# Ledger of designs, part 45: peptides against a protein of PDB entry 6B4E

Target 1, 295 residues: chain A of PDB entry 6B4E
Amino acid sequence: TNFDKISKMFWHYKDKIAQIKQDIVLPIKKADVNVRNLLSRHKRKINPKFGQLTNSNQQLFKIQNELTQLINDTKGDSLAYHWILNFIAKAVVHQAETEVRVKPESALPLGKLTLYLLVQFPELQELFMARLVKKCPFVIGFTCEIDTEKGRQNMGWKRNNENKWEDNTSYDERMGGILSLFAIITRLQLPQEFITTTSHPFPIALSWHILARICNTPLNLITNTHFVILGSWWDAAAVQFLQAYGNQASKLLILIGEELTSRMAEKKYVGAARLRILLEAWQNNNMESFPEMSP

## One batch from the design tools (peptide; made by RFdiffusion4, then SolubleMPNN)

Design b1_p12_8_s1 (from b1_p12_8, 7 letters changed)
Fold by OpenDDE base, seed 2:
Structure b1_p12_8_s1 (fold): chain B 295 residues (1-295), chain A 12 residues (1-12)
Amino acid sequence: as target 1 above (295 residues)
Amino acid sequence: MNPLEELLKDPF
């Protein structure tokens, strides 16, 4: 693992967030009134659609078509188009922080929708990744110390209006929700219409990056959150990860489930205890995946 | 060499 490369990637996306504010979000406030009105109407139509997802592929396809039309309506103005995509990127991550957090299986329809949009609208990819890294640096295997305010900010900790940090449980659950979504995206196949024409924008190899980079992280930086997000990843992608990489996947799952948890045993992390349970279930031929969506 | 070093590499 090259941690300098990971750090450079982390700061690249931090810079992208600043750029998005300057080049997309701020300029649209000064745009033509017709453009602002269009975007306001589209925002109101787009926002509820992520919560309208169910375990139905039929419902998914309906929402895909509706969003595609709404996004296409903005293509006549490049700034409007990028603004809508940035809004979608933020909305998807917010859905992961709120709904996937409490209902992990909802990551599957949300991930399918997101992957479709990422392929259909390639300009969404950088906007989405920047938002993911800002909110949950674990998606690229980045970790820093959280003993400082800057460190906590870099790791995606939130402060309330009273400048108080969120509690550990809230942080862990939010990180788990976001990582579940990302893990699902990495393990999904492209929609059938794109398989022969497009490469996967966030392939299963990115799941390998997450696991390997966490295993190589200095032990003094490993927290309960690392084990929570590994557990979330496991529920979301472990079955498909094993299918993709076979014996090499097995070795890595044993490394995170047994070796990493054992090295941190003195900390008695609840997330580590859950990860060991997942490992044991797999060893007993009881590895579970999210149920497939209905037709 | 850590026997797991190759396993811990990022795929190219």
Scores: peptide ipSAE 0.027, ipTM 0.697, DockQ to the pose 0.064
Fold by OpenDDE base, seed 4:
Structure b1_p12_8_s1 (fold): chain B 295 residues (1-295), chain A 12 residues (1-12)
Amino acid sequence: as target 1 above (295 residues)
Amino acid sequence: MNPLEELLKDPF
């Protein structure tokens, strides 16, 4: 693990967020009234779609088609197109922060939808990744100290209108929700229509990066949140991760489930206890995955 | 990202 490279990547995406604001978000406010009206209508139509997802593939395909049409309607104006993609990136992450955090299995339909859109609209990839890294740096295995305000901000902690930090539980749940979504995306196969023509934009190797980078993180920087997101990742992707990497995956799961938790035992982290339970379930041949979606 | 580098390195 090269932490300098990870830091550079982290700051690259921080810069990308600033660039998005300057080059996409702010210019639209001064755009032609017809463009602004179009985007307002599209925003209203797009926003509820993510909440309409169910465990049904039929419903997923319907929403995919609807979103595809709505996005294509903006392609005549490059700025409008990028604006709507940025809106979608934000909306998807928001859905992970709100719905997936309370119902982790909802990451599956959301992840399938997101992966489809990422492939169908390649310009979404950088917009989405920038938003993910801003909100949950764990997706690239970035960790810094949170003893400072700047450190907390970098790690995606939110402040309310009264400048008060969110509570630990809220932060942990949000990070878990976002990480669940990302984990799902990494372990999904491309839709059949793309397999022969496109490479996976966020492949299972990125899950390996998350686990390996966390394992190599200095122990003094490891928090309960690290174990929470590892547990979220486990529920979302451990089965498929084992299928992808076999014995190497097994070793890494043992390292996070046994070794990392043991090294941090003195902290008595609740997230670590949950991860131990997941390890034990696996050792007893009871590793579970999210149920597959219905037709 | 270079996945090969991470795959070849053991944690800890």
Scores: peptide ipSAE 0.027, ipTM 0.711, DockQ to the pose 0.133
Fold by OpenDDE base, seed 3:
Structure b1_p12_8_s1 (fold): chain B 295 residues (1-295), chain A 12 residues (1-12)
Amino acid sequence: as target 1 above (295 residues)
Amino acid sequence: MNPLEELLKDPF
C-alpha cells in the first residue's frame, strides 16, 4: 500500500470541496431570482424522497423517475444542474449519517438509488466522492492521527455549537452508516439498462482497497472506529465480496477478522469483538447479507 | 514475495 498516494487522493478531494463552494455554492447565492426560486422548490421536493425509500423495488423505481425528472428540469442551466447534484450528494451522505446509522439494511435501497443517479448523471460522481471523503475518509482507506484538532477534523469528527467534539459512539455510528452505504454501492450490479453500455463507477475493487489499506495501516493509528466500519462493511458486502474474489477474498476476511483483531486485543475494542463474532458466524456457515428488496 | 504481502497490495 502506497500511503503517499492515498494522502494525495485525500487532499485532492479536500481541494474539490473548496472548489465546489467557490464554483457552485457561492455563485448560486448571486444568481437570478428565478433560478434561486427554481432550486428552492426542487430542494423541497427532493429532500423527502430519500426518506420515502422502503424495501420495495416498485417504490424505488417511482422515486428514481421522480428524481430524474426533477434533475433534468435543471439541465438548461449548467450552474443550476451542478448545484442540484451537489445538493443530492450532500443529502445522500446525510441520510447515511442518520437513517443507515440506526437501520443498516436501509443502505440497500439508498445504495440502489444512488448508483442509478451516479450512472444517469455522471457529473454526480466527483461531487459524491468528494463529500464521502470529507465525511468519512475510511472510504478510500485514509487514516491519520486524531490526537490533534486538525487530525480529528480531517477524519470527519464534528464539533457542536459549544466547540465540543461529538462522543465516540456517535462518531463510530456515523462512520459505520456512511461506510455501509459505500460498501453497498461497490457490490451492487448496474441497473439492467446500463450493464452493456457503462462501467461501474465505484466497483467492488474499491472494497478491496479499503480492507487492504486498513490492514497495512500502522497499528498505533488503528482505533475502535476502524473495527466498527469493518463490521459495517462486512454486513453490507462480505457475501458479494467472496463471490467476486473467491479464495483471495477469504484470506482478506480472515486477516481483518482474526489477525488484525488479535494484534489489537489489548485495547479491548467493542468494534473488534463484534468483528470476531461476524468471523465466527462465517466459519459456522452462518454469514448473512441484507435481505433482498421486494418486487 | 510473501503471499501475505502480495494479498495486501491493491489488485488493480
Scores: peptide ipSAE 0.026, ipTM 0.694, DockQ to the pose 0.065
Fold by OpenDDE base, seed 1:
Structure b1_p12_8_s1 (fold): chain B 295 residues (1-295), chain A 12 residues (1-12)
Amino acid sequence: as target 1 above (295 residues)
Amino acid sequence: MNPLEELLKDPF
């Protein structure tokens, strides 16, 4: 693992967030009133659609089509187009922080929708990844110290209105929700219409990177959150990961489930205990995946 | 390279 490369990638996306603000968000405030009104209307139409997802592929396809039309309506203005995509990127991550956090299996329809949009609108990819890394740097296997304010900020910790850091449980759950979504995206097949024409923007190899990079992270930087997000990843993608990489996947699952947890046993992390349970379930041939969506 | 190092190698 090249940690310098990971750090450079992290800061690339931090810079991208700043660029998005400067080049997309702020300029639109000064844009023509008709453009601003259009975007306001579209925002109102788009927002509810993420909550309308179910375990139905038919419902998914309906929402995909509706979003496609709404996004296409903005393509005549590059700034408007990028603004709406940035809005969608933020909305998807927000849905992961809220709904997926409490109902992890909801990551599947959300991930399918997101993957479709990422392929259909390639400009969404950098916007989405930047938002993911800002909110949950674990998606690229980045870790830094959290004993400083800047370190906590870099790792996606939030402060409330009283300038108090969020509690550890809230942080862990949010990170788990976001990571679940990303894990799902990495393990999904491209929609049938794109398989022959497009490469997967966030392939299963990125799940490998997450696991390997966490395993190589200095132990003094490993926290309960690392185990929580590994557990979230496991629920979301372990079955498909094993299908993709076979014996090598098994070795890596053992590394995170057995070796990493053992090395950190003195910390008595709750997330580590859960990951051990997941490992044991797998060893007993009881590995579970999220239910597949209905037609 | 030991087997562990190979396993943890960045695939990119």
Scores: peptide ipSAE 0.025, ipTM 0.684, DockQ to the pose 0.065

Design b1_p12_8_s2 (from b1_p12_8, 9 letters changed)
Fold by OpenDDE base, seed 4:
Structure b1_p12_8_s2 (fold): chain B 295 residues (1-295), chain A 12 residues (1-12)
Amino acid sequence: as target 1 above (295 residues)
Amino acid sequence: ENPILELLKDPF
């Protein structure tokens, strides 16, 4: 693991967030009133769609089509198009932070929708990844110390209006929710209509990167959150990860579930205990995946 | 760096 490269990637996306603000978000405030009105209407129509997802593929396809139409309506203006995609990127991550954190299996329909949009609208990919990395650096296996304010900020910790940090449980749950979504995206197959023409934008290899990079992270930087997000990843993608990489996947699951947890046993992290339970379930041939969606 | 990945072969 080249941590310098990971750091460079992290800061690339931090810069991208700043660029998005300067080149997309702020300019729209000065755009033509008709454009602003269009975007306001579209925002109101788009925002509730993510909460309308269910375990139904029929409902998913309906929402995919509706969002596709709404996004296409903006293509006549490049700035408007990028603005609406950035809004969607933010909304998807927000849904992971709020809904997926409390109902992890909801990551499946959300991930399917997101993957569809990422392929249908390639410009969404950098916008989405930038937002993911900002909110949850774990998605690229980035870790830094959190003993400083800057370190906490870099790791996606939020402060309220009174400059108070969020509690550990809230942070862990948010990170778990976001990571669940990303894990799902990495393990999903492309929709049938794209398989022959498009490469997967965030393939299962990125799950490998997450696990490997965490395993190589200096132990003094490993926290409960690392184990929480590994558990979230496990629930979301372990079955498909094993299918993809076979024995190598098994070795890596043992490394995170047994070796990493053992090395950190003195910390008695709750997340590590949960990961041990997942490992034991697998060893007893009881590894579970999220249920498949209905027709 | 935590060397536990030395137990793995590169799958790529």
Scores: peptide ipSAE 0.019, ipTM 0.657, DockQ to the pose 0.066
Fold by OpenDDE base, seed 2:
Structure b1_p12_8_s2 (fold): chain B 295 residues (1-295), chain A 12 residues (1-12)
Amino acid sequence: as target 1 above (295 residues)
Amino acid sequence: ENPILELLKDPF
């Protein structure tokens, strides 16, 4: 693991967030009234669609088509197009923070929709990744200390209007929700229409990076959150990860489930206890995955 | 650095 490279990647996306504000969000406020009206209408139509997802592929395809049309309507203006994509990136991550957090299996339809959009509209990829890294640096295996305000901010901690940090449980659950979505995306196959023409934008190798980078993180930086997000990842992607990498995957699952939890045993992290339960279930040939979606 | 990954002969 090259931590210098990870740090550079982290700050690259932090800079991208600042750039998005300057180059996309702020300029649109000064755009032509017709463009602003178009975007306002489209925003209102797009926003509820992420909550309309179900376990139905039919419903998924309907929403895919609706979003595709709405996004295509903006392509005549590059700034409008990028603004809509940035809005979608924010909305998807917000859905992970709120709905996936409380219903992890909802990550599957949301992930399928997101992957479709990432391939259909390649300009979404950098916008989405920047938003993910800002909200949940664990998606690239980045960790820093949280003993300082800057450290907490870098790790995606939120403060309320009274400048009070969110509670540990809220933070853990939000990180778990976002990580679940990303994990699902990495383990999904490309839609059939893209398999022969396009490479996967966020392939299963990125799940490997998450696990390996966490395993190599200095132990003094490992928190309960690390184990929570590993558990979320496990539920979302462990079965498919084993299918992809076989024996090498098994070794890595044992490292996170047994070795990492054992080294941190004195901390008595609740997330670590859950991860050990997941490991034991797998050892007893009872590894579970999210149910497949209906036709 | 946490040496756990040294148990894996892995390029990542």
Scores: peptide ipSAE 0.018, ipTM 0.653, DockQ to the pose 0.063
Fold by OpenDDE base, seed 1:
Structure b1_p12_8_s2 (fold): chain B 295 residues (1-295), chain A 12 residues (1-12)
Amino acid sequence: as target 1 above (295 residues)
Amino acid sequence: ENPILELLKDPF
């Protein structure tokens, strides 16, 4: 694992967030009133759609089509187009922080929708990844110290209005929700209409990177959150990961489930205990995946 | 660096 490369990638996306604000968000405030009104209307139409997802592929396809039309309506203005995509990126991540956090299986329809949009609108990819890395740097296997304010900020910790850090449980759950979404995206097949024409923007190899990079992270930087997000990843993608990489996948699952947890046993992390349970379930041929969506 | 991954051949 090249940690310098990972750090450079992390800061690339941090810079991208700043760039998005400077080049997209702030300029639109000074844009033509008609453009601002259009975007406001579209925002109101788009927001509810993420909550309308169910375990139905038919419902998914309906929402995909509706969003496609709404996004296409903005393509005549590059700034408006990028603004709406940035809005969608933020909305998807927000949905992961809220709904997926409490209902992990909801990551599947959300992930399918997101993957469709990422392929249909390639400009969404950098916007989405930047938002993901900002909120949950674990998606690229980045870890830094959290004993400083800057370190906590870099790792996506939030402060409330009283300048108090969020509690550990809240942070863990949010990170788990976001990571679940990303994990789902990495293990999904491209929509049928794109398989022959487009490469997967966030393929299963990125799940490998997450696991491998965490395994190579200095142990003094490993926290309960690392195990929580590994557990979230496991629920979301372990079955498909095993299908993709076979024996090598098995080795890596053992590394995170057995070796990493064992090395950190003195910390008695709750997340590590859960990951051990997941490992044991797998060893007993009881590995579970999210239910597949209905037609 | 955490040496755990030394137990696994990197396929990438």
Scores: peptide ipSAE 0.019, ipTM 0.655, DockQ to the pose 0.065
Fold by OpenDDE base, seed 5:
Structure b1_p12_8_s2 (fold): chain B 295 residues (1-295), chain A 12 residues (1-12)
Amino acid sequence: as target 1 above (295 residues)
Amino acid sequence: ENPILELLKDPF
């Protein structure tokens, strides 16, 4: 694992966030009134759609079509198009922080929707990844110390207007929700219409990177959150990960479930205890996955 | 560095 490379990637996306603000978000405030009105209407229509997802593929396809039309309506203006994609990127991540956080299986329909949009609108990919890394650096296997304000900010900790940090549980759950979404995306197959013409933008290899990079992270930087997000990843993608990489996947699952948890046993992390339970379930041939969506 | 990955082959 090249941690310098990971750090460079982390800061690349941090810079991208700043660039998005300067080049997309702020300029729209000075755009033509008709453009601003269009985007305002579209924003209002788009926002509720993510919460309208269910375990139904039929409902998913409906929402996909509706969002596709709304996005296409903005293509006549490049700035408007990029603005709406950035808005969608933010909204998807927000949905992971709120709904997936409390209902992990909701990551499946959200992930399917997101993957469709990422392929249909390639410009969404960098916007989405930048937002993911900003909110949850674990998606690229980045970790830094959280003993400083800057360190906590870099790791996606939120601070309120009174400069109070969020609770540990809140942080863990948010990170788990975001990671669940990303894990689902990495293990999903492309929609049939794209599978022969397009490469997967965030393939299962990125799940490998997450696990491997966490395993190689200095132990003094490993926290309960690392185990929480590994557990979230496990629920979301472990079955498909094993299908993809076979024996090599098994080795890596053993490394995170047994070796990493053992090395950190003295910390008595709750997340680590859960991960051990998941490992044991797998060893007993009882590995579970999210149920498939209905037709 | 935690050399856990020494036990793994590169799958890529």
Scores: peptide ipSAE 0.018, ipTM 0.658, DockQ to the pose 0.068

Design b1_p12_8_s3 (from b1_p12_8, 8 letters changed)
Fold by OpenDDE base, seed 5:
Structure b1_p12_8_s3 (fold): chain B 295 residues (1-295), chain A 12 residues (1-12)
Amino acid sequence: as target 1 above (295 residues)
Amino acid sequence: MDPILELLKDPF
């Protein structure tokens, strides 16, 4: 693992966030009133749609079509188009932070929707990845120290208006929710209409990167959060990961479930204990996956 | 030998 490369990638996306603010978010405030009104109406229509997802593919397809139309309505103005995509990127990540964190299986319909949009609107990919990395650097296997304010900020910790950090449980749950979404996206197949015409924008190899990079992270930087997100990833993608990489996947699952947890045993991390339970379930041929969506 | 190091050298 080249950690310098990972760090460069992290800062690339941090810079991208700043660029988005400067080039997309701020300029739209000075745009024509008709454009601003259009975007305001679209924002109001888009916002509730992510919460309308269910375990139904029929409902998913309905929402996909509605969002596609709403996005297409903005294509006549490049700034408006990029603004609405950035809004969607933020909304998807927010949904992971709020809903997926408490109902991990909701990552499946959200992931399917997101993957569809990422393929249908390629400009969403960089906007979405930048938002993911900002909120949850674990998606690229980035870790830094959290003993400083800057370190915590870099790792996606939030402060309230009183400058109080969020509690550890809240942080762990948010990170788990975001990573669950990303894990699902990486293990989903492209929709049939795209499978022969485009490559997967966030393929299963990115799950490999997450696991390998975490395994190679200096042990003094490993926290309970690392194990929590590994557990979230496991629930979301372990079955499909094994299908994709076979014996090599097995080796990596053993590394995170057995070796990494053993190396950190003295810390008695709750997340590590859960990961061991997941490993044991797998060893007993009882690895679970999220149920498939209904028609 | 550290299994993690081995995978780093030949992950596939």
Scores: peptide ipSAE 0.018, ipTM 0.634, DockQ to the pose 0.057
Fold by OpenDDE base, seed 2:
Parts: structure tokens; sequence; C-alpha cells
Structure b1_p12_8_s3 (fold): chain B 295 residues (1-295), chain A 12 residues (1-12)
């Protein structure tokens, strides 16, 4: 693992967030009144769509079509188009922090919708990845110390209005929700209409990077959160990961489930205990995946 | 050899 490369990638996306604010979010406030009105109307129509997802593919396709039309309506103005995509990127990540956090299986319809949008609107890819890395650096296998204010900020910790950090449980659950969404995206096949013409924007190899980079992370930087997000990843993608990489996937699952948990046993992390349970279930031929969506 | 290092050298 090249940690310098990972750090450069992390800071690239941090800079991208600053650029998005400067070049997209702030300029739109000075845009023509008709453009601002259009975006305000579209924002109100788009925002509830992510919460309208169910376990139904029919409902998914309906929402895909509705969002596609709403986004296409903005293409006449490049700034408006990029603004609406940035809004969508933020909304998707927010849905992962709130809904997927409490209902992990909701990551599947949300991930399918997101993957469709990422392929249909390629400009969404950088906007979405920048938002993911800002909120959950684990998606690229980045870790830093959290004993400083800056370290906690870099790792996506939030402060309340009283400048108090969020509690550990809240942070763990939010990171798990975001990571579940990303894991699902990496293991999904492209929609049928794109499979022969387009490469997957966030392929299963990115799941490999997450696991390998965490395994190579200095042990003094490993926290309960690392095990929580590995457990979230496992529920979301372990079955498909094994299908993709076979024996090499198996070795990596053993490394995270057995070796990494054993090295950290003295800490008695609750997340590590859960990951061991997942490993044991797999060893007993009882690895589970999220149920497939209905027609 | 460290199992982690081995996997990273030959992931496929």
Amino acid sequence: as target 1 above (295 residues)
Amino acid sequence: MDPILELLKDPF
C-alpha cells in the first residue's frame, strides 16, 4: 500500500470540495433569477425522491426516469447542471448517513439509483467521490489520528452547535451507513443498457483497496470504527467480492476477520467482535447477502 | 512473509 498516494488522493478531494464551493455553489447565488428559480423548484422535487425508494425495481425505474428528466432540464446552463449534480451528490450521501444507517438493506436501491445516475451523468462522479471522501475517508482507505481537532475533522467527525464532538456511536453508525452505500455501488453490475458500452465508474476493485489499505494501516491508528465499517462492508459486498476474486478474496476476508481482529483483541472493540461473528458464519457456510429487489 | 504483504503483491 502506497500511503503517500492515498494521502494525495484524500487531499485532492478535500481541495475539490473547496473548488465546488467557489466555482459552483457561490456563483449560482449571483445567477439569473430564472435559473435560481428553476433550481429551487428542481431541488424541492429531487430531494424527496431518495426517500421514496423501496425494494421494488419498478419504483426504482420510475424514480430514475423522474430524476433524469429533472437533471436534463438544467443542461442548457452548465453552472445550473453542475449545481444540481452537486446537490444530488450531497443528498445521496445524506441519505446514507440517515436511512442506510438504521436500515442497511436500503443501501441496495439507493446504490442502484446512484450507479445509474453516475453512468447517465458522468460529471456526477467527481462531485460524488469528493463528497464521500469528505464525509467518510474510509471509502478510499484513508486513516489519520483522531487525537487532534484537525485529525477528527479530516476523518469526518461532526461538531454540534456547542462545539462538542458527536458521540462515538453516532460517528460509527454514520460511517457504517456511508460505507455500506459505497460497498453496494462497487459490487453492482452496470444497468443492462450500459453494460456493453460503458466501464463501471467505481468497480469492485475499490472494495479490494478499502480492505487492503485498512489491513496495512498502522495498528495505533485502528479504532472501533474501522471494524464497524468492515462489518458494514461485509454485509453489503462480501458475497459478491468472493464471486469476483475467488481464493484471493477469501484470503483477504480471513485477514480482516481473523488476523486484524486478533491483533487488536486487547482493545475489546465491539465492532471487532461482530466482524468475528461474520467470519464464523461464513466458515459455517452461512454467509448472507441483502435480498434482491422485487420486479 | 507477512500475509498482508503477500496479498498486496499478488491480488489476482
Scores: peptide ipSAE 0.018, ipTM 0.640, DockQ to the pose 0.078
Fold by OpenDDE base, seed 4:
Structure b1_p12_8_s3 (fold): chain B 295 residues (1-295), chain A 12 residues (1-12)
Amino acid sequence: as target 1 above (295 residues)
Amino acid sequence: MDPILELLKDPF
């Protein structure tokens, strides 16, 4: 693992967030009133759709079509188009922070929708990844110290209006929710209509990177959150990861489930205990995936 | 080249 490259990637996306604000978000405030009104209406229509997802493919396809139409309506103005995609990127991550954190299996329909949009609208990819890395650097295997305010900010910790940090449980759950979504995206097959024409924008290899980079992270930087997000990843993607990489996947699952947890045993992290339970379930031939969606 | 072998470079 080359941590210098990971750091460069992290800061690339931090810079991208600043660029998005400067070149997309702020300029639209000065745009033509008709454009602003269009975007306001579209925002109101788009935002609730992510919460309308169910474990139904029929409902998924309906929402995909509706969002596709709404996004296409903005293509006449490049700034408006990029603005609506950035809004979608933010909304998807927000849904992961709020819904997926409490109902991890909801990552599946959300992930399918997101993957569809990422392929249908390629400009969403960079916007989405920038938002993911800002909110949850674990998606690229980035970790830094959190003993400083800047370190906490870099790792996606939030402060309230009183400048108080969020509690550890809230942070862990948010990170788990975001990571679950990303894990799902990496393990999903492209929709049939795209398989022959498009490469997967965030393939299962990115899950490999997450696990490997965490395993190589200096132990003094490993926290309960690392184990929480590994557990979230496991629930979301372990079955498909094993299908993709076979024996090599097994080795990596043992590394995170047995070796990493053992090295950190003195910390008695709750997340590590859960990860061991997942490992044991697998060893007993009881590894489960999220239920497939209904027709 | 086996893509899995390439990925195995990352853990090291």
Scores: peptide ipSAE 0.019, ipTM 0.656, DockQ to the pose 0.096
Fold by OpenDDE base, seed 3:
Structure b1_p12_8_s3 (fold): chain B 295 residues (1-295), chain A 12 residues (1-12)
Amino acid sequence: as target 1 above (295 residues)
Amino acid sequence: MDPILELLKDPF
């Protein structure tokens, strides 16, 4: 693992967030009133769509078509188009922080919708990754110290209106929700209409990077959150990961589930205990995936 | 030593 490369990638996306603010978000506030009104109407139509997802592929396809039309309506104005994509990127991550956090299996329909949009609108890819890395650096296997204010900010910790940090449980659950969504995206097949014409924008190899980078992280930087997000990843993608990489995947699952948890046993992390349970379930041929969606 | 490399060398 090249940690210098990971750090450079992290800061690239931090810079991208600043760029998005300067080049997309701030300029639209000064745009023509008709453009601002259009975008306001579109926001109101788009925002509820993510909460309308169910375990039905039929419902998913309906929402995909509705969102596609709404996004296409903005393509005549490049700034408006990029603004609506940035809004969608933020909304998807927010849905992971709120709904997926409490109902992890909801990551599947959300991930399918997101993957479709990422392929249909390629400009969404950098906007989405920048938002993911800002909110959950674990998606690229980045870790830094959290004993400083800047370190906590870099790792996506939030402060409330009283300038107090969120509680550990809230942070862990938010990170787990975001990582569940990302894990799902990495293990999904492209929609049939794109398989022969497009490469997967966030392939299963990115899951390999997450696991490998965490395993190589200095132990003094490993926290309960690392085990929580590994457990979230496991529920979301472990079965498909094993299908993709076979015996090499098995070795990596044993490394995170057995060796990493054992090395940190003195900390008695709740997330580590859960990951051990997942490992044991797999060893007993009881590894589970999220339920497949209905037609 | 890279923990991943060490594990991959194991005849498991």
Scores: peptide ipSAE 0.019, ipTM 0.628, DockQ to the pose 0.053

